# Peptides against a protein of PDB entry 3ESW, part 54

Target 1, 322 residues: chain A of PDB entry 3ESW
Amino acid sequence: NNIDFDSIAKMLLIKYKDFILSKFKKAAPVENIRFQNLVHTNQFAQGVLGQSQHLCTVYDNPSWHSIVLETLDLDLIYKNVDKEFAKDGHAEGENIYTDYLVKELLRYFKQDFFKWCNKPDCNHCGQNTSENMTPLGSQGPNGEESKFNCGTVEIYKCNRCGNITRFPRYNDPIKLLETRKGRCGEWCNLFTLILKSFGLDVRYVWNREDHVWCEYFSNFLNRWVHVDSCEQSFDQPYIYSINWNKKMSYCIAFGKDGVVDVSKRYILQNELPRDQIKEEDLKFLCQFITKRLRYSLNDDEIYQLACRDEQEQIELIRGKTQ

## One batch from the design tools (peptide; made by RFdiffusion4, then SolubleMPNN)

Design b2_p13_5_s2
Fold by OpenDDE base, seed 4:
Structure b2_p13_5_s2 (fold): chain B 322 residues (1-322), chain A 13 residues (1-13)
Amino acid sequence: as target 1 above (322 residues)
Amino acid sequence: NKSIVEKLLKLLE
């Protein structure tokens, strides 16, 4: 009896698809109870949930995308992308063009568009006066600053003129298009929106040890790619652990389609204790939130995303992206 | 090979 391997393969694929889809069905009552108990009893879990409620959806705003595209020098960007793309001898229509676009956006953002602000310049003394600024602490936003989702305002006194300068830490990325300055938070926030405005699949990566960056899904590389706007870095996940010798415990990626523990991509050495949550509970939490984010997707979308997730998990286990 | 496929099919049920 000739085993029809093609028929068996088709049957396996159907059953596998059904199995995958079954995991993304509405959560059972027991899973809901577990989730509720976890977020009520574990502060880290509550933090991840809170971040997911914002970061997973906030950048999916068509009005913001339009404002971004109107604000950027698209002619310069595409001119540079086309130049570098042509220089490397690639044909039009290859998925690799998007990698060139992201690399140029990194260049443009760091070199031409946005500024690092460790300390603000004095509002009275003008440019290049940050050296004269002494931190006085932080306070809540005023009525104007509050319009732009400002959580805190850093206060500085000028040692030269004695005037106070406010540095609002705006979370409104549209306001950041105006101010064009900040630290890793502002950089990552606006850059995430910029990448989203080009129609890219982007995740916001939160590191517990006070850093944030992006990942974008490269269709050419067929994987999530590390992107740090502050560093003008593309596909260099090792920079934190190796180059900076940074100690880290958690890296969590937040995207429209899911929440993923990506710690294994970035924590290559100097791992800090992962003592904020049980590993099984973190895995459950991320899966549960991901499941909720996918409730409105069709079966084909769910299946494609699940396949992507599986490949990412394999990548993260193997630790060899290079 | 058939036995493995059959086992896999059963695991997916």
Scores: peptide ipSAE 0.011, ipTM 0.450, DockQ to the pose 0.335
Fold by OpenDDE base, seed 3:
Structure b2_p13_5_s2 (fold): chain B 322 residues (1-322), chain A 13 residues (1-13)
Amino acid sequence: as target 1 above (322 residues)
Amino acid sequence: NKSIVEKLLKLLE
């Protein structure tokens, strides 16, 4: 009996694909009940859900992408990318070129475009007057500030002229193209939109311990790459745990195609207690939201993303980038 | 046949 091993192999691959696809089908009633109970009873789960409803979709706005591309100095950016690409003598390929683009965008954003704002300058005294500013507290937005998704306004008094300066904490990234200043939240928000405007696969990473950054999916490296606009950092996931000696508990990545616990990539030491949710419930939550984000995708797209997700999980377990 | 199993494993990677 000549066992047709090729036929058996094909059959096994089909069955495996069907098995993987079955995991991404519409949630069973029992899973929906579990999800509803989890988000109603666990505050951390509710927070992750709330963030996913915003962060997974807000940056997929073609009108915003156009405004970004019209605002950036694209001639300078591409000139610098081309220059760095030419130095390394790499064969022409869009995959590696995109890594150079992201590195230049990090440089351009930090050096030429956006500013860190610990304290605002005095609106009356002008530039380089932040040293004279005393915080008076925070208040709600006024009628103008409210147009730009502003939740909080920091209030400062100038010690020199006595005038009040408002520092609105805008969440509208289009307004941030105008203001061109902020802290880690404003930096990451606008930079995420910038990367998305170049057609890149990007995730917003939220850390519970008051920091935020991006991940970019490099087709050249075939993995998610750490990207921090505040630090001008590319592929340095260790900077928080090792360089900063930061203590952390949770890092959650939010993208159009899924929500992923990426804590293992960034929490290398000084791990804080993960006591906000059961690990099984967090895994369930992220998988459940990810399934919902993929409901409109075809079987081939679902399968490709599932393969990418499994590769990422293997990477996170092994601690080795292939 | 070890080669077919290896090919299958590579297709499953």
Scores: peptide ipSAE 0.013, ipTM 0.458, DockQ to the pose 0.199
Fold by OpenDDE base, seed 5:
Structure b2_p13_5_s2 (fold): chain B 322 residues (1-322), chain A 13 residues (1-13)
Amino acid sequence: as target 1 above (322 residues)
Amino acid sequence: NKSIVEKLLKLLE
C-alpha cells in the first residue's frame, strides 16, 4: 500500500490551518473575563494594554508616512543602499535589499538627521551651549507645547546668560521631524515612524528599565531583527545585557499585528526579578491583545502571522539568534 | 504511520 504521503501532508496542512484559525476566533467569554480581571487588578498588565492602544496603531498613519518621506533625503538614502546592495545583494536575492535599507536608515538617522539631547542648547546663546545648562526640574506643557502631544517639559537655566530654556518632551513624531533632537524615547518614536513609512514591518520594543528600541521583520533573515536607532545597531540584541551589562526584567514588543514578550531575545544575563505579573498571565495578555489586533484580518493573513509567531517562539526558546 | 497520522489529526481537532 503506497502511502500517499502528499495527500496526507495536504490533509494535515488543512487541519493545521483550521486549528490555527480557531485560536484567532472571537474570544470566549471566559477569556474576556480573565482579561478584564487581569487589567483591572494588575498594574503592569494595565500598562501593557495602555501602551498597546497607542504603539500598535499610531504609526499606521499614511499622512505621517508622506510627511516623513518628504522630509528625509531619499536620494542620499537610496544612493547608499544601492551602493551596498550592488556589492553583495545580487547573490542573496532581492530580500536583502531591505536589510541594507534599514542599515542605511540607522546610519542616516544617527549621523545626518537626528541629535542626542542630554541637555538642550541655550535658546539665547545658540548652538553648542548645552554644557552651560543647569536643570531646574520639569513642568507641564504650555499652550504651544501642548499642541504636539507633550507630557513633560524639562526646564534648564543657562549659567552664562541666566535665561531659561525649555526642553519639551514631544511625543508627536511629526514635531520631532522639526526639532531633530531627543533621547531614547524621541529617537525610537521617530525612527519607528520612519521605518513604517518605508512600508516595513516594525515593532516598538519597550524595556521596563528605561530603554526603547525597534524590531524589524527581515524577509531575508526570516525573523525579527533588533534595531536600535540610538546605537545605530542592527541585529545586535546582546548589546544591552552583554555590552552594557544592563539588568533587565521585561522587553515587550508592540506592533500593528501583535504584542509579544521578547525578553528572551535581549535578557541574556543579569535578569531582574519578573515579579510584576505572573508569566502565564503575561503570556495570556499578549496573546489576547494580539488576537484583538488581528480580528479584522482574513484567514490567510491570520495563518501567515500565526506561522511567523510560531517561528519566533521557537527562536526565542532555542536561543537561535546569531 | 497511519496511526500516528490519525492521532495527529485528532489532536488538531
Scores: peptide ipSAE 0.009, ipTM 0.450, DockQ to the pose 0.355
Fold by OpenDDE base, seed 2:
Structure b2_p13_5_s2 (fold): chain B 322 residues (1-322), chain A 13 residues (1-13)
Amino acid sequence: as target 1 above (322 residues)
Amino acid sequence: NKSIVEKLLKLLE
């Protein structure tokens, strides 16, 4: 009996697809109860949920994408991308061009567009006066600052002129297109929107130890790629653990299609205790939120994303992206 | 087992 291996393979693929799709069906009542109990009893879980409610959807705004594309020097960006693409001679198709685009966006953003703001310049003394600024503390936003999703305003006094300068920590990325300055939070927020505005698949990565960055899904590399706008870094997930010798406990990626614990990609050494939540509960939480984000997707979209998820999990276990 | 998973993954590409 010639084993029809092709027929068996097709049957296995069908059964596998059905099995995967069965995992993304509406949450069972028991899963809903577990989720509700977890977010009500665990502060870390509540924080992850709260972040997911914002970060997973906020960047999927077509009006914001238009404003971004109108604000950036697209002629310069594409000129530079075309130039770098032409040098490397990669006949490797349209997929690699997007990697060059992300690399140029990193360059453009850091070198030409956005500024690091450890301390603001004095509003009275003008540019390059941040060295004269003394922090006085933080306060709530005023009526104007509140229009731009500002939670905190840092207050500085100029040692030279004695005037007060306000540094509002805006969370509105459209306001950041105007202000063109910030710290890691503002950098990552606006850069995530910029990448999304080019139609890219992007996640916002939150690190518990006060850093944030992006991941971009490279169709060329067929994986999630580390992207840090502050560092002009592409595919260097090791920079925090190795180069900075940073101690970290959690890295959570937030995207439109899922929430993923990506700690294994970035925490290569100096791991801090993961004591904020049980590992099984964190895994459940991320999966549960991911299922909810996918409820409106069709079976083929769900299946494709589930295959991507499995590939990422294999990658994270194997450590092969070095 | 690794070869089967790799073959299945290639079939899913």
Scores: peptide ipSAE 0.007, ipTM 0.509, DockQ to the pose 0.127

Design b2_p13_5_s3
Fold by OpenDDE base, seed 4:
Structure b2_p13_5_s3 (fold): chain B 322 residues (1-322), chain A 13 residues (1-13)
Amino acid sequence: as target 1 above (322 residues)
Amino acid sequence: NKEIVEKLLKKLE
């Protein structure tokens, strides 16, 4: 009996597709109860949910994309991309062009566009006066600052002139296009929007130990690629654990199509206790949120994303990002 | 089994 392996393979693929699609159907009442109980009883879960409600959707704003593209020096960016792309002898239309674009955006953003702000300059003394600034603490936003989704304002006193300078921590990325300064939060926030504005698949990665970065889905590499705007870093997930010797417990990626625990990509050594939530509950939470984010997608979209998720999970288990 | 899995994976790409 010649086993028609092609027929069996087709049948298996159909059954597999159906199985995958079945996982993305509307949550059962028991899953909803589990989810509700988890987010009500576990602070970490509540935090992940809260972040997902913002980070998974906020960057999918066409009006913001237009403003970004109008603000950036696109001529310079594409000139540099084209130059580097041509230098390496690639043909036009290759998926690798997008990797060059992201690398140039990293360069442009760090070198030409945005500024790191440990301390603000004195509003009275002018530029390059941050050395004279003493932190006084933080306060709530004023009426003007509140218009730009400001949660906190750092207050500094100038040692030279005695004046107070406010450093509002804006969460409105459009305001950041104006201010062009910040720390990792502002950098990652605006850079995530920038990447999204070019039509890229991007995730915001939150690290519990006070850092944030991006992931970009490279069609050339066929995987999620680490992108850190602060470091002008492309595909260097080891930078935190190895280069910085940073201790970390959780890295969670937030994108339009899902929430994923990506800790295994970045936590290579010096792992801190993962004691904020049970691993099973975190997995459930991420899957549940991901399922909700995909409710409006068609079966083919769900299937393609599920295949991508599976490949990522395999990558994360194998620990071979390189 | 490996070949079948590889073929299946290739059909999933």
Scores: peptide ipSAE 0.006, ipTM 0.419, DockQ to the pose 0.139
Fold by OpenDDE base, seed 3:
Order: sequence, then C-alpha cells, then structure tokens
Structure b2_p13_5_s3 (fold): chain B 322 residues (1-322), chain A 13 residues (1-13)
Amino acid sequence: as target 1 above (322 residues)
Amino acid sequence: NKEIVEKLLKKLE
C-alpha cells in the first residue's frame, strides 16, 4: 500500500493552515467583552493597550524613513558593514549581512551619531560643560518645544555662568535627528526608527522597570534578537538581569504585527512579582491586540507570522535564545 | 506515522 506521504503531508499542511487561520478570525463577542472588561478594570492592561496604539504603528512612516536615510552617513555605514562582512569570509548567505548591518548601526549610532545626555551642556558656556549643571526640576514644554511632541522639559542651572539650560524630552524622533542627544527613551525611540528605515522587522521593548530597547528579527538566526542602542549590544538579552543585576517584572515587545510578552528572554534572575495582571489575562491581551494588528493581512501573511510566533514561544519556553 | 510527521515538519520549514 504505497501511501502517498506527499499527498498526506500537503493535506495536513492545508488543514493546519486552516486551523491557524481560524484562530486569527475576527474576535467572538465573548472575546471582545473580555477584552473591554480587562482594559477598563486593569490599569496595566490599559497601559499595554495605550502603548500598542502608538508603538506598533508610529515607526511605519515612509516619510520618516526617507528623512532618516538622508541624515545618516550611509556611505560610511555600508563601507564598514562590507569591511566586517568581508573579514569573516562567510559564504553563509545574504541574510547574515543584515546582522552585520545592525551591528554597524549600533556602532555608528553610539560612537558617531548620538550622545548620552545625563545633564545638558550649558547653552552659554558651550561644549563639555555638563559637569557645571545643576538640575532645578522639570516643567511643561514651551510653544516651540511643544511642536516636537515634548511632554517634559528638564531645567538646569549653570554653576559657572548662572544661566538656565533647557533639556526638552522630545518624543518626535525626527527632532532627535537634529538634537542627537538623550537618555534610554530618546536612544531607543530614534534607533527603532533607524532600524525600521532599513526595512527591518523591529519591535520596541518596554520594561516596566524604566528601561527600553529593541528587538530585530534576524533572518539569519531565524529569531528575534536583542538590540540595545545605549549599550551597543547585539544578542545580549542577559545584560540586564546578569550584568546589571537588574530586577524586572515585565518586558513587553511592541511591533507592527504583534504585542508579545518577552519577559522570559530578559528576566533570567531577580524576578520581581508579576502582580499587575493575571498571567492568563496578559496572554489573552497580547494575543487579542496581535489579532487586531493582523486583521488586514492576507491568509499567507497571517500563517507565516503565526509560525514565527510559535517558534518564538518554543524558544522562550526552552531558553534557547542563544 | 513518523515519516508523515517528518515530512510535515520539513514542509513547515
């Protein structure tokens, strides 16, 4: 009995695809009720939803991508990528080149392009005067600062000249291309846009304990890769829990195609209580938002993303990120 | 059954 295993495999694939697609259909009324109740009764859930409404879509702006690519020294970047790619002699395929690109972008961003700003330089005294600056507090944006999605302005007084220097915390990443300075928020915001401008699959990772970073989907590694612009870090998810000995409770990744609890990738020790939401409700929330983000996608796109999701979940369960 | 699963997995890759 020559069982046509190829025919059976094809039928199984079709049935499996249909099964997966059935999970991404429009939410049932009961699921909508559960979602609405959750976001109205749980502050953490409301926060995740609010972040998803911004972070999942804001970076998918072709006009911003053009501005970024016009601003960066692409000749230098690609020269360095080509140089590093050539050293390793890896005929291992075109997909590895993107990993080299991301590594160079990390280098370029930290070393050549952007500056860490703990305290601003004095506007009057000039460069390298931040040591003379005393924080006076924070205030709302003025009329000019408000044009660039500024929520808060930090105020500093120069101990040398007595003048006031303003450090606006801009959320407009295009303004950050001009200012070229900030803390983890500004770094991650602009760097996320930079990676997106190269056509990469990128997620913004929010940590409840006041840090933010990126994930990049490496086609070479076939997984989501930790990327921290502040640390010039590629594929070092352990840096927070182990190197910094940071205590953390939640890490949530926000991308155009989904919202994912990635806590298991980064919280390796010193886990804080996960008491902000029930685990089943968080899982439901992330899945529900993810389904909504995919409503406009075709069946093949939904299927491919669902396969990627399953691989990520397996990775997170097995601890095989590296 | 094992061969079917292996073929299915290979097709899913």
Scores: peptide ipSAE 0.006, ipTM 0.429, DockQ to the pose 0.138
Fold by OpenDDE base, seed 1:
Parts: C-alpha cells; structure tokens; sequence
Structure b2_p13_5_s3 (fold): chain B 322 residues (1-322), chain A 13 residues (1-13)
C-alpha cells in the first residue's frame, strides 16, 4: 500500500484553499446583523468603520499618482537609490531595490520636500518668524480653504506685527504638495499617497493615542514593514513603546485590501487598557470590513491575500519583527 | 502524519 503522500498533500492543499475561500463568501444574515449592531452601539467600532471608508480607498487614485510623480524630483530620488543599491553588489537580489527606494523616499521627504510645522511663520514678517506666533485657537475653514478638505484652521497672532496668520489643517494630499508643511497627520497623509504612487502596497496605521504612520509590504523581507515619515524610520516598530516610552492601546492598519489590528507590532510595553471594544468584536469588525474590501477579487487573489494575512498573524504572535 | 504536514507547509510557503 504505497501511500502517495504527495497526492495527499495536494488534496489537503485544495481542501484548505476551498476552506479559506469559503470564509470570503458573502456574509450571512446573522453576520450582517452583528456588524450593524456593533457599529451602531459601539463608538470605537463606528470610528474604525468611518476611517476604513476613507483610508482604504482614497489613495487609489491614478490622477493623484500622476500629480505626485510629476511633483517629486524623480531624478534625484532614483540617483540616490541606484547609488545605495550599487553598494550591496547586487548580492541580495532585485527585490531589495524597493526597500532602498522607500528609505530614499523617507530621506527625501523629510530632508528635501516637507517641513514640520509646530507654528506657522507670520504671513507678513516672512520666514523664520514662528517663534513670534501666539495661538489664538481654531475655527472652521473659509470659502477658499474649504475647497481642499479642510476641517480645522488654527489661528495665530504675530507678537511683532500683530497680524493674524491662518494655518489650515488640509486633508487634501494634493494641496499638501503645494503647502509642504504640517504635523503627523499631514506627513502621514501625503507620504502614504507618495508610496502608493510608486505602486507599492501601503497601509495607513492609526494609533488611538494621537499618532499615525505607514506600513509598506516589502517583497524582499516578505512582510509588512514599519515606515514613519516624521521620524525617517524604516523597520523600527519599537520606537514608540521603547524609545518614546509611549503608552498605547490600539494601532489599526488601513489598506485597500484590509483592515488589521497591528497593536501587537507596536505595543511592546506600557499597554493602556483596551476597553473601547471587546477583543472578539474588534477581530470580527476588522475581518468583516476586510471581507467587504475583497468582494471584487478573484479566488487566486483572495487566496494569496489570505495566506499573507495568516503569515502576518503568525509573525505578530511570535513577535519576530519587534 | 508529520511528513504530510511538512509537505503541505512547504507548498503554502
């Protein structure tokens, strides 16, 4: 009785594939009811849903990608990438080139392109006058500012000339290509679009404790990689918990193909109470939204993404990237 | 069977 173990393994793989695909079928009525009840009764769940409706799709805009690529100094970027890639002697293969690209984009964005803005310069006094600015509070956008998805405008008075300077908090990333300044929100928003414009798999990571960053899927490392444009950081998920000693409760990643709780990657110590939602309900919510985002994909795409999801979950449990 | 599991894992990678 020669047991063909290879044949058995193939059969098991087929059955496993079918099982995985079955999880991505249209939601049962009971799951829809659970979802609706959850988002209507739990504020945190409603917030995650609201963010997913924007962050999972907004960056998949070919027109925006073209504008980004036309705005950046691509010659400088690729020159620097080629220079760094050449130092490795090509020993690590072609996939490492994309890691060098992301690292250069981090450098370029922070050093050459975008500016951190604690306080704006005075519109009347000119450059390097932010030290003279006193915050007066925030207000709604005017008619011009409202054209660029602006929810809030910070108001400052110059102590030197007495004039008012407006700092609109624009959410339109194309407007940010013009203004080239902001805080973590503007940085992450535009940088997410920049990475997407190079055809990369990117997620926007929201932390409940008032920070945001990106993740990039590295084909070389075969995993999601932490990317923070504000910190010029690549593959340093520990910086918040360890270096900053930051206390955190939730980190949620939003991408075109799914919503994932990535808290285990970043919350290494000083964990705050996770009391906003039951763990089972959060898991259900993220899976439900992810399922909806994948409804238009074919079976092979669904299976490939599901395999990647499982690998990530194993990684998160084992803490290999921390 | 350990061998079957190992073969399956290799195919999933």
Amino acid sequence: as target 1 above (322 residues)
Amino acid sequence: NKEIVEKLLKKLE
Scores: peptide ipSAE 0.007, ipTM 0.483, DockQ to the pose 0.152
Fold by OpenDDE base, seed 2:
Structure b2_p13_5_s3 (fold): chain B 322 residues (1-322), chain A 13 residues (1-13)
Amino acid sequence: as target 1 above (322 residues)
Amino acid sequence: NKEIVEKLLKKLE
């Protein structure tokens, strides 16, 4: 009996699909209890949940996408992308165009659009006066600042004119399209929205050690790609551990389709103790939130995402994808 | 096992 290997392969694929889909069914009562206990007893778990409730969904706003696209110089952006694509993109296939787009968006955002703000300029003295600014501390937002999801306002005094300048830390990314300045939080927040506005699969990566960046799913590279708007960096996950010699404990990626511990991608050396949660509990938490985010998806979507998850886990174990 | 996983992954692509 010639073993029909093709028939066996098809049967195995069907069984495998069914098995994968079975893992994404509605959580069992025991899993719900475990989840509730974990988020009520572990502060880190509560933080991850809180972040997921915002970061996984906030950027999926069509109205915001329209505002972004109306605000950016799309003619300049696409002109530059087309120029780079014309050099070699046709040889590499159509999917590489999106990588060129993300690279141009990184350039445009850092060079032409957004500004790093260590200290604000003096509102009275004008541009390039930040060197004259002395921090006085932080306070809550006023009534106007509160309209734009502001949690904290940094207060500065000008050494030249003595006037007070407020630097509100806005969390509303639409307000950031107006202000066009900030630190890593504002940069990553707005840049995540920008990438989403182009219809890209994007995750927000939170590092416990006070940094944030993005990941973009490249169809050309068939993987999640490190993207840092502050650094104009594409596919350089090593910059923190190696170039900055940064010590880190946790990197958690938040996307519309899942929450993933991506620490292995970025923590290459100088690892800090991972003592905030048990590894098994963190894995459970991320999987549980991911399942919830996928409850409305069809079986084919769930299966495709599960395949991506598996590929990513293999990548994270193998280290550097060449 | 690695080759089987790679073959399966290629079929899933």
Scores: peptide ipSAE 0.006, ipTM 0.467, DockQ to the pose 0.120

Design b2_p13_5_s4
Fold by OpenDDE base, seed 1:
Structure b2_p13_5_s4 (fold): chain B 322 residues (1-322), chain A 13 residues (1-13)
Amino acid sequence: as target 1 above (322 residues)
Amino acid sequence: NKSIVEELLEKLK
């Protein structure tokens, strides 16, 4: 009897799809208990959960997207994208246009729109006076600052005029469209919202060793791409480990469709001890949160995301073997 | 995106 390989392949594909979908069904009671015990007993797990509750959903706000698009110089942005695309993009197809857009947004944000702030300018002396500012410490927000999700305010005294200048660390990205200054936290927060406002698939990456950046899913490259607004960097995941010689332990990506340990993409050398949580428990935690984020999706959406996740996991495994 | 399983099954055809 000639083995109908086509029929077997079809049956295997159906069974595989069913198997994948079964992983995203409602959690069993034992999994819920394991999750609850983990987040109540492990501080790192509680931190990841807390971040996921904010970062996975906060940027999916249509009102914020409209405000962003109304605030940016879209004519300049698209003019520059079209110019770069006209040089080489026509040979590579339409999907590469989005990569050019992200590269221009990196340029525009760093060069034209946002400012790095080590120290604020003196409110009394005016522009370019940050050199005269002495830190006095940090305090809680006042009544006005509290309206914009401000957790802390850095206080500075001007050595020239003696006046106090407040530098609120705003977490409201809409307020950051007005202030247009900050450090890595403010940069990444607003830039994540900007990318989301263009309809892009974006994740916020948290590094335990005090840095944050983005990942963008490139349809042209068919993978997650490193994006750092502070560095104007596109597809350079090695910059932290190699260029900075930074020591790192954990990099966790937060997106609307999941939470993923992306440490393998960025930690290429000088790995710090991963002693905050058991590796199996971290894997379980990220999968459990991802499962919850996908509860409202249909079977086709779940399957497509699972296929993307599989490709990413293969990429992450291959990267460590180099 | 095709799964690895889909890619493998396509190669068996």
Scores: peptide ipSAE 0.094, ipTM 0.774, DockQ to the pose 0.100
Fold by OpenDDE base, seed 2:
Structure b2_p13_5_s4 (fold): chain B 322 residues (1-322), chain A 13 residues (1-13)
Amino acid sequence: as target 1 above (322 residues)
Amino acid sequence: NKSIVEELLEKLK
């Protein structure tokens, strides 16, 4: 009897799909109990959950996407993308165009659009006066600043004129389109929204050791790609551990479709103790949140995302040195 | 995105 390998392969694929889908079904009572206990007892888990409630969904706002696209110089951006694509992109296929777009957005954002703000300029003395600014501390937002999701305002005194300048740390990315300045938090926040506004699949990566960046899912590379707007960096996950010699413990990626521990991509050396949560509990937490984020998706969407997750996990295990 | 299983099954053909 000739083994019908095609029939066996089809049966195996069906069973495999069913198995994968079974993992994304409604959480069992035991999983819900474990989750509740974890987030009530572990501060790090509470933090991850709290971040997921904001970062996984906040950027999926069509109104914000429209405002972003209306604010950016799209003619300049696409002109530059088309120019770079015309050099080498045609040989690599249409999917590479998006990689060129992200690279141009990195350039445009850092060079033309947004400003790094260690200290603000003096509101009285004008531009390029930040050198004269002395920090006095931080305060809560005033009534106007509070309209733009401001948690903290840094206060500075000008050494020349003696006036006080407020530097509100806005979390509203639409306000950041106006202010055009900030530190890593403001940069990553607005840049995440910008990437989302182009219809890209983007994650916000939180590092416990006071840095944040993006990941973009490249259809050309068929993987998550490191993107740091502050550094104008594309596909350089090593910059923190190697170039900066930064010590790190946790990197957690937050996206609309999942929460993923991406520490293995970025922590290549100088790993700090991972003592904030048990590894099994962190893995469970990320999977549980991811499962919840996917509850409204159909079986095909769930399966495709699960395949992508599997590829990412293999990549993270293999430690592909780029 | 093909699963590893799909890729393996395609190689069995």
Scores: peptide ipSAE 0.135, ipTM 0.795, DockQ to the pose 0.097
Fold by OpenDDE base, seed 5:
Parts: sequence; structure tokens; C-alpha cells
Structure b2_p13_5_s4 (fold): chain B 322 residues (1-322), chain A 13 residues (1-13)
Amino acid sequence: as target 1 above (322 residues)
Amino acid sequence: NKSIVEELLEKLK
């Protein structure tokens, strides 16, 4: 009997799709118990859950997207993207246009829009006075600062005029469109919103060792791409481990459709002990949160995302980043 | 994005 390979292939594909979809069904009672026990007994797990509750959903705000698009110089951005695309992009197809857009947004954000704030300028002396500022410490927000999701205010005294300048660490990205200054937290927060406002698939990457960045899903490269707004960096995941010689233990990516341990993409050397949680428990936690984030999706959406997840996991195992 | 399974099945045709 000639094995009908086409029939077998079709049957295997159906069974495979059903298998994938079965993974995203409602959690079993045993999984819920394991999850609850884990987040109640492990502080790191509780932290990941807490971050997911904010970072996975906060940037999916259409009102914020409109405000962002109204605030940016879209004419300049698209002019620059079109210029670079016209040189090389036509040969590679339409999907590469989005990579050019992200690269221009990195340029625009760092060069034209946002400012690094190691120390604030003196409110009395004006611009370029940060060198005269002495830190006095940090305090809670006042009544006005509290309106913009501010947890901490850094206090500085001017060595020239003696006046106090407050540097609120705002977590409201709409307020950051006004202030246009901050450190890695403010940079990554606002830049994540900016990328989302263009309809892009974006994740917020948290590193335990006090850094944060983005990942963008490139349709051209067909993978998640490292994006650091502070560094104007595109597809350079090695910069932390190699260029900075940074020691790291965990990198966790937070997106609307999932939470993923991306440590293998960024921790190439000088790995710190991963002692905050058992590896199996971290894997379970990320999968469980991801499953919950996908409960409202249809079967086709679930399947497409699962295919993307599989490709990413293979990439992370093979270590064949560039 | 095709799954690895889909890609493998397409190569077997």
C-alpha cells in the first residue's frame, strides 16, 4: 500500500494544531494550586507576577497612542524612514520598512526628543547647570507629583544659588512626553509606549541587575529583536555581557501576549547565580502567566503565537543569534 | 509564521 504521505502530513498537522491549542486551555486545578503556592512562597515569583500585571497591559491604551502620535514629529520620522527605505529596502520587500521605522525612532528619540538626566538642571539657574547639583537624597511625591504615578522624588541642591530642585521619577509615560528627560527606566517606559503607538509587537525587558530595554518583533527578521533606546541600539543583545562586561542573572520579557525568560539572549558571559527561583518553577510561572494572557484569543491567534514561541525557544537553545 | 512542523511537512511534499 503506497503510503499517502500527503494524507499523513495533513493528519499530523491537524493533530499538532490540536496539541498546541490544548496547552492554552483553562488551567487545571493542580496548576492553579502550584501557581498560588509559588507566588505566595517565592518573592521573585511574586515580583514577576506583579510586573506582568502592569507591563503586559499598561501600554495597550489607544488614548495614549493618540497622544504619542500627536506629540511626535511624524513628518520628520517618516521622511527619514522613506529616505533610508528608498536606498535599500525595495530589494528586501515591504517587511523591512518596519525595521527602518524602529531604527529611525531610536535615532529620533535619542537625538531629537528625549534627554538623559543623570542630575537635573537647577530650576533657578536654567539649562546646563546639572554639574552644580548635589544630591540630598530621595523622598515621597508631593500632591502634584502624585498625579503622575510618581513613587520617588530625588532631591538636589544647587551649589551656586542654594535652591532645591526636585527630580520626580515619573512612571506615567504621558508625563514623560512633557518632561522629556530621565534615566533607563523613563527612557524604556516612554519608548515602549512609542513603539506600541505605531502598532508594533513590543516587549519590555527587565534585567534584575538594574537595567531595562525593549524587544520588537521584526517581521523581516522573523524574530524578537533587541532594542535599547538609551543606547540607540538595534539587534545588539551582546552589548551588556560583552561590551559592558555586565554580570547578570535574569532577563524577563513582558508583552501583551506573554512573559518569557530571555536570559539566554543577553547573558553570554559572567552569569550570576540564578538562585532566586528554581528553573522549573520560573518556566512554569512564565508559561502560566502567558496562558492567562491568551485566554481571550481565538484558536488561530493562539496557534500563530505558539508557532512564534516555538521559533524563539529554538533560537534561544541554538545560541545562533548573529 | 509557519511552525517547524509545517515547514517540515512542506519539505516532505
Scores: peptide ipSAE 0.118, ipTM 0.783, DockQ to the pose 0.092
Fold by OpenDDE base, seed 3:
Structure b2_p13_5_s4 (fold): chain B 322 residues (1-322), chain A 13 residues (1-13)
Amino acid sequence: as target 1 above (322 residues)
Amino acid sequence: NKSIVEELLEKLK
């Protein structure tokens, strides 16, 4: 009996696709109850849900993408990308061009476009006067600042002229295109929007220990790639644990298609206690939110994303694919 | 992006 291996393989693939798709069907009543109980009883779970409701969708705004592309020096950016691609990229195929683009965007953003603001310059004394600024604390936004999704305003007094300077912590990334300054929050917020404006698959990574960065899905590398705009860093997930010797407990990635615990990619040493939620409950939470984000997708889209998720989970378990 | 199952099936051919 000649076993028709081709027929068996086709049948197995069909059954496998059906099995994968079955996982993304509407949640059962028991799963909904578990989810509601978890977010109601666990503060960390509630925080992850709250962040997902904003970060997974806020950057999918075509009007914002247009404003970004009109604001950036696209001629300079593409000139530099083309120059670097012409040196080494042709041998590796067309998919590597996007990696060169992200690397140039990191350079352009840090060197030419955005500024780190530890303290603001004095509004009265002018440029390069931040050394004279003393923090007085923080307050709520005024009527003008409130127009740009401002949660907090840092207040500084100039030691030279005695005047007060306000540093609003804007969460509106379009306002950040004007102000062109901030800390890790403003940097990551605007840079995430910039990457999305080029049509890239991007996730916002939140670290519980007060840092934030991006991940970009490289079609060339066929994986999620660490991207930190503050550090001009591409594919260096080790910089926090190894170079900074930073202690960390949780890193959660938020994208349009899912929420993923990426802690294993970044926490290589100095792991803090993961005591905010049970590991099984965190896994369930991320899977449940991801399932909800995919409810409107077709079977082919669901299957392709599930294949990508499988590869990422293998990477995170093996820890050695660098 | 191919699943592990797809990769295994390709190796069996």
Scores: peptide ipSAE 0.195, ipTM 0.821, DockQ to the pose 0.097

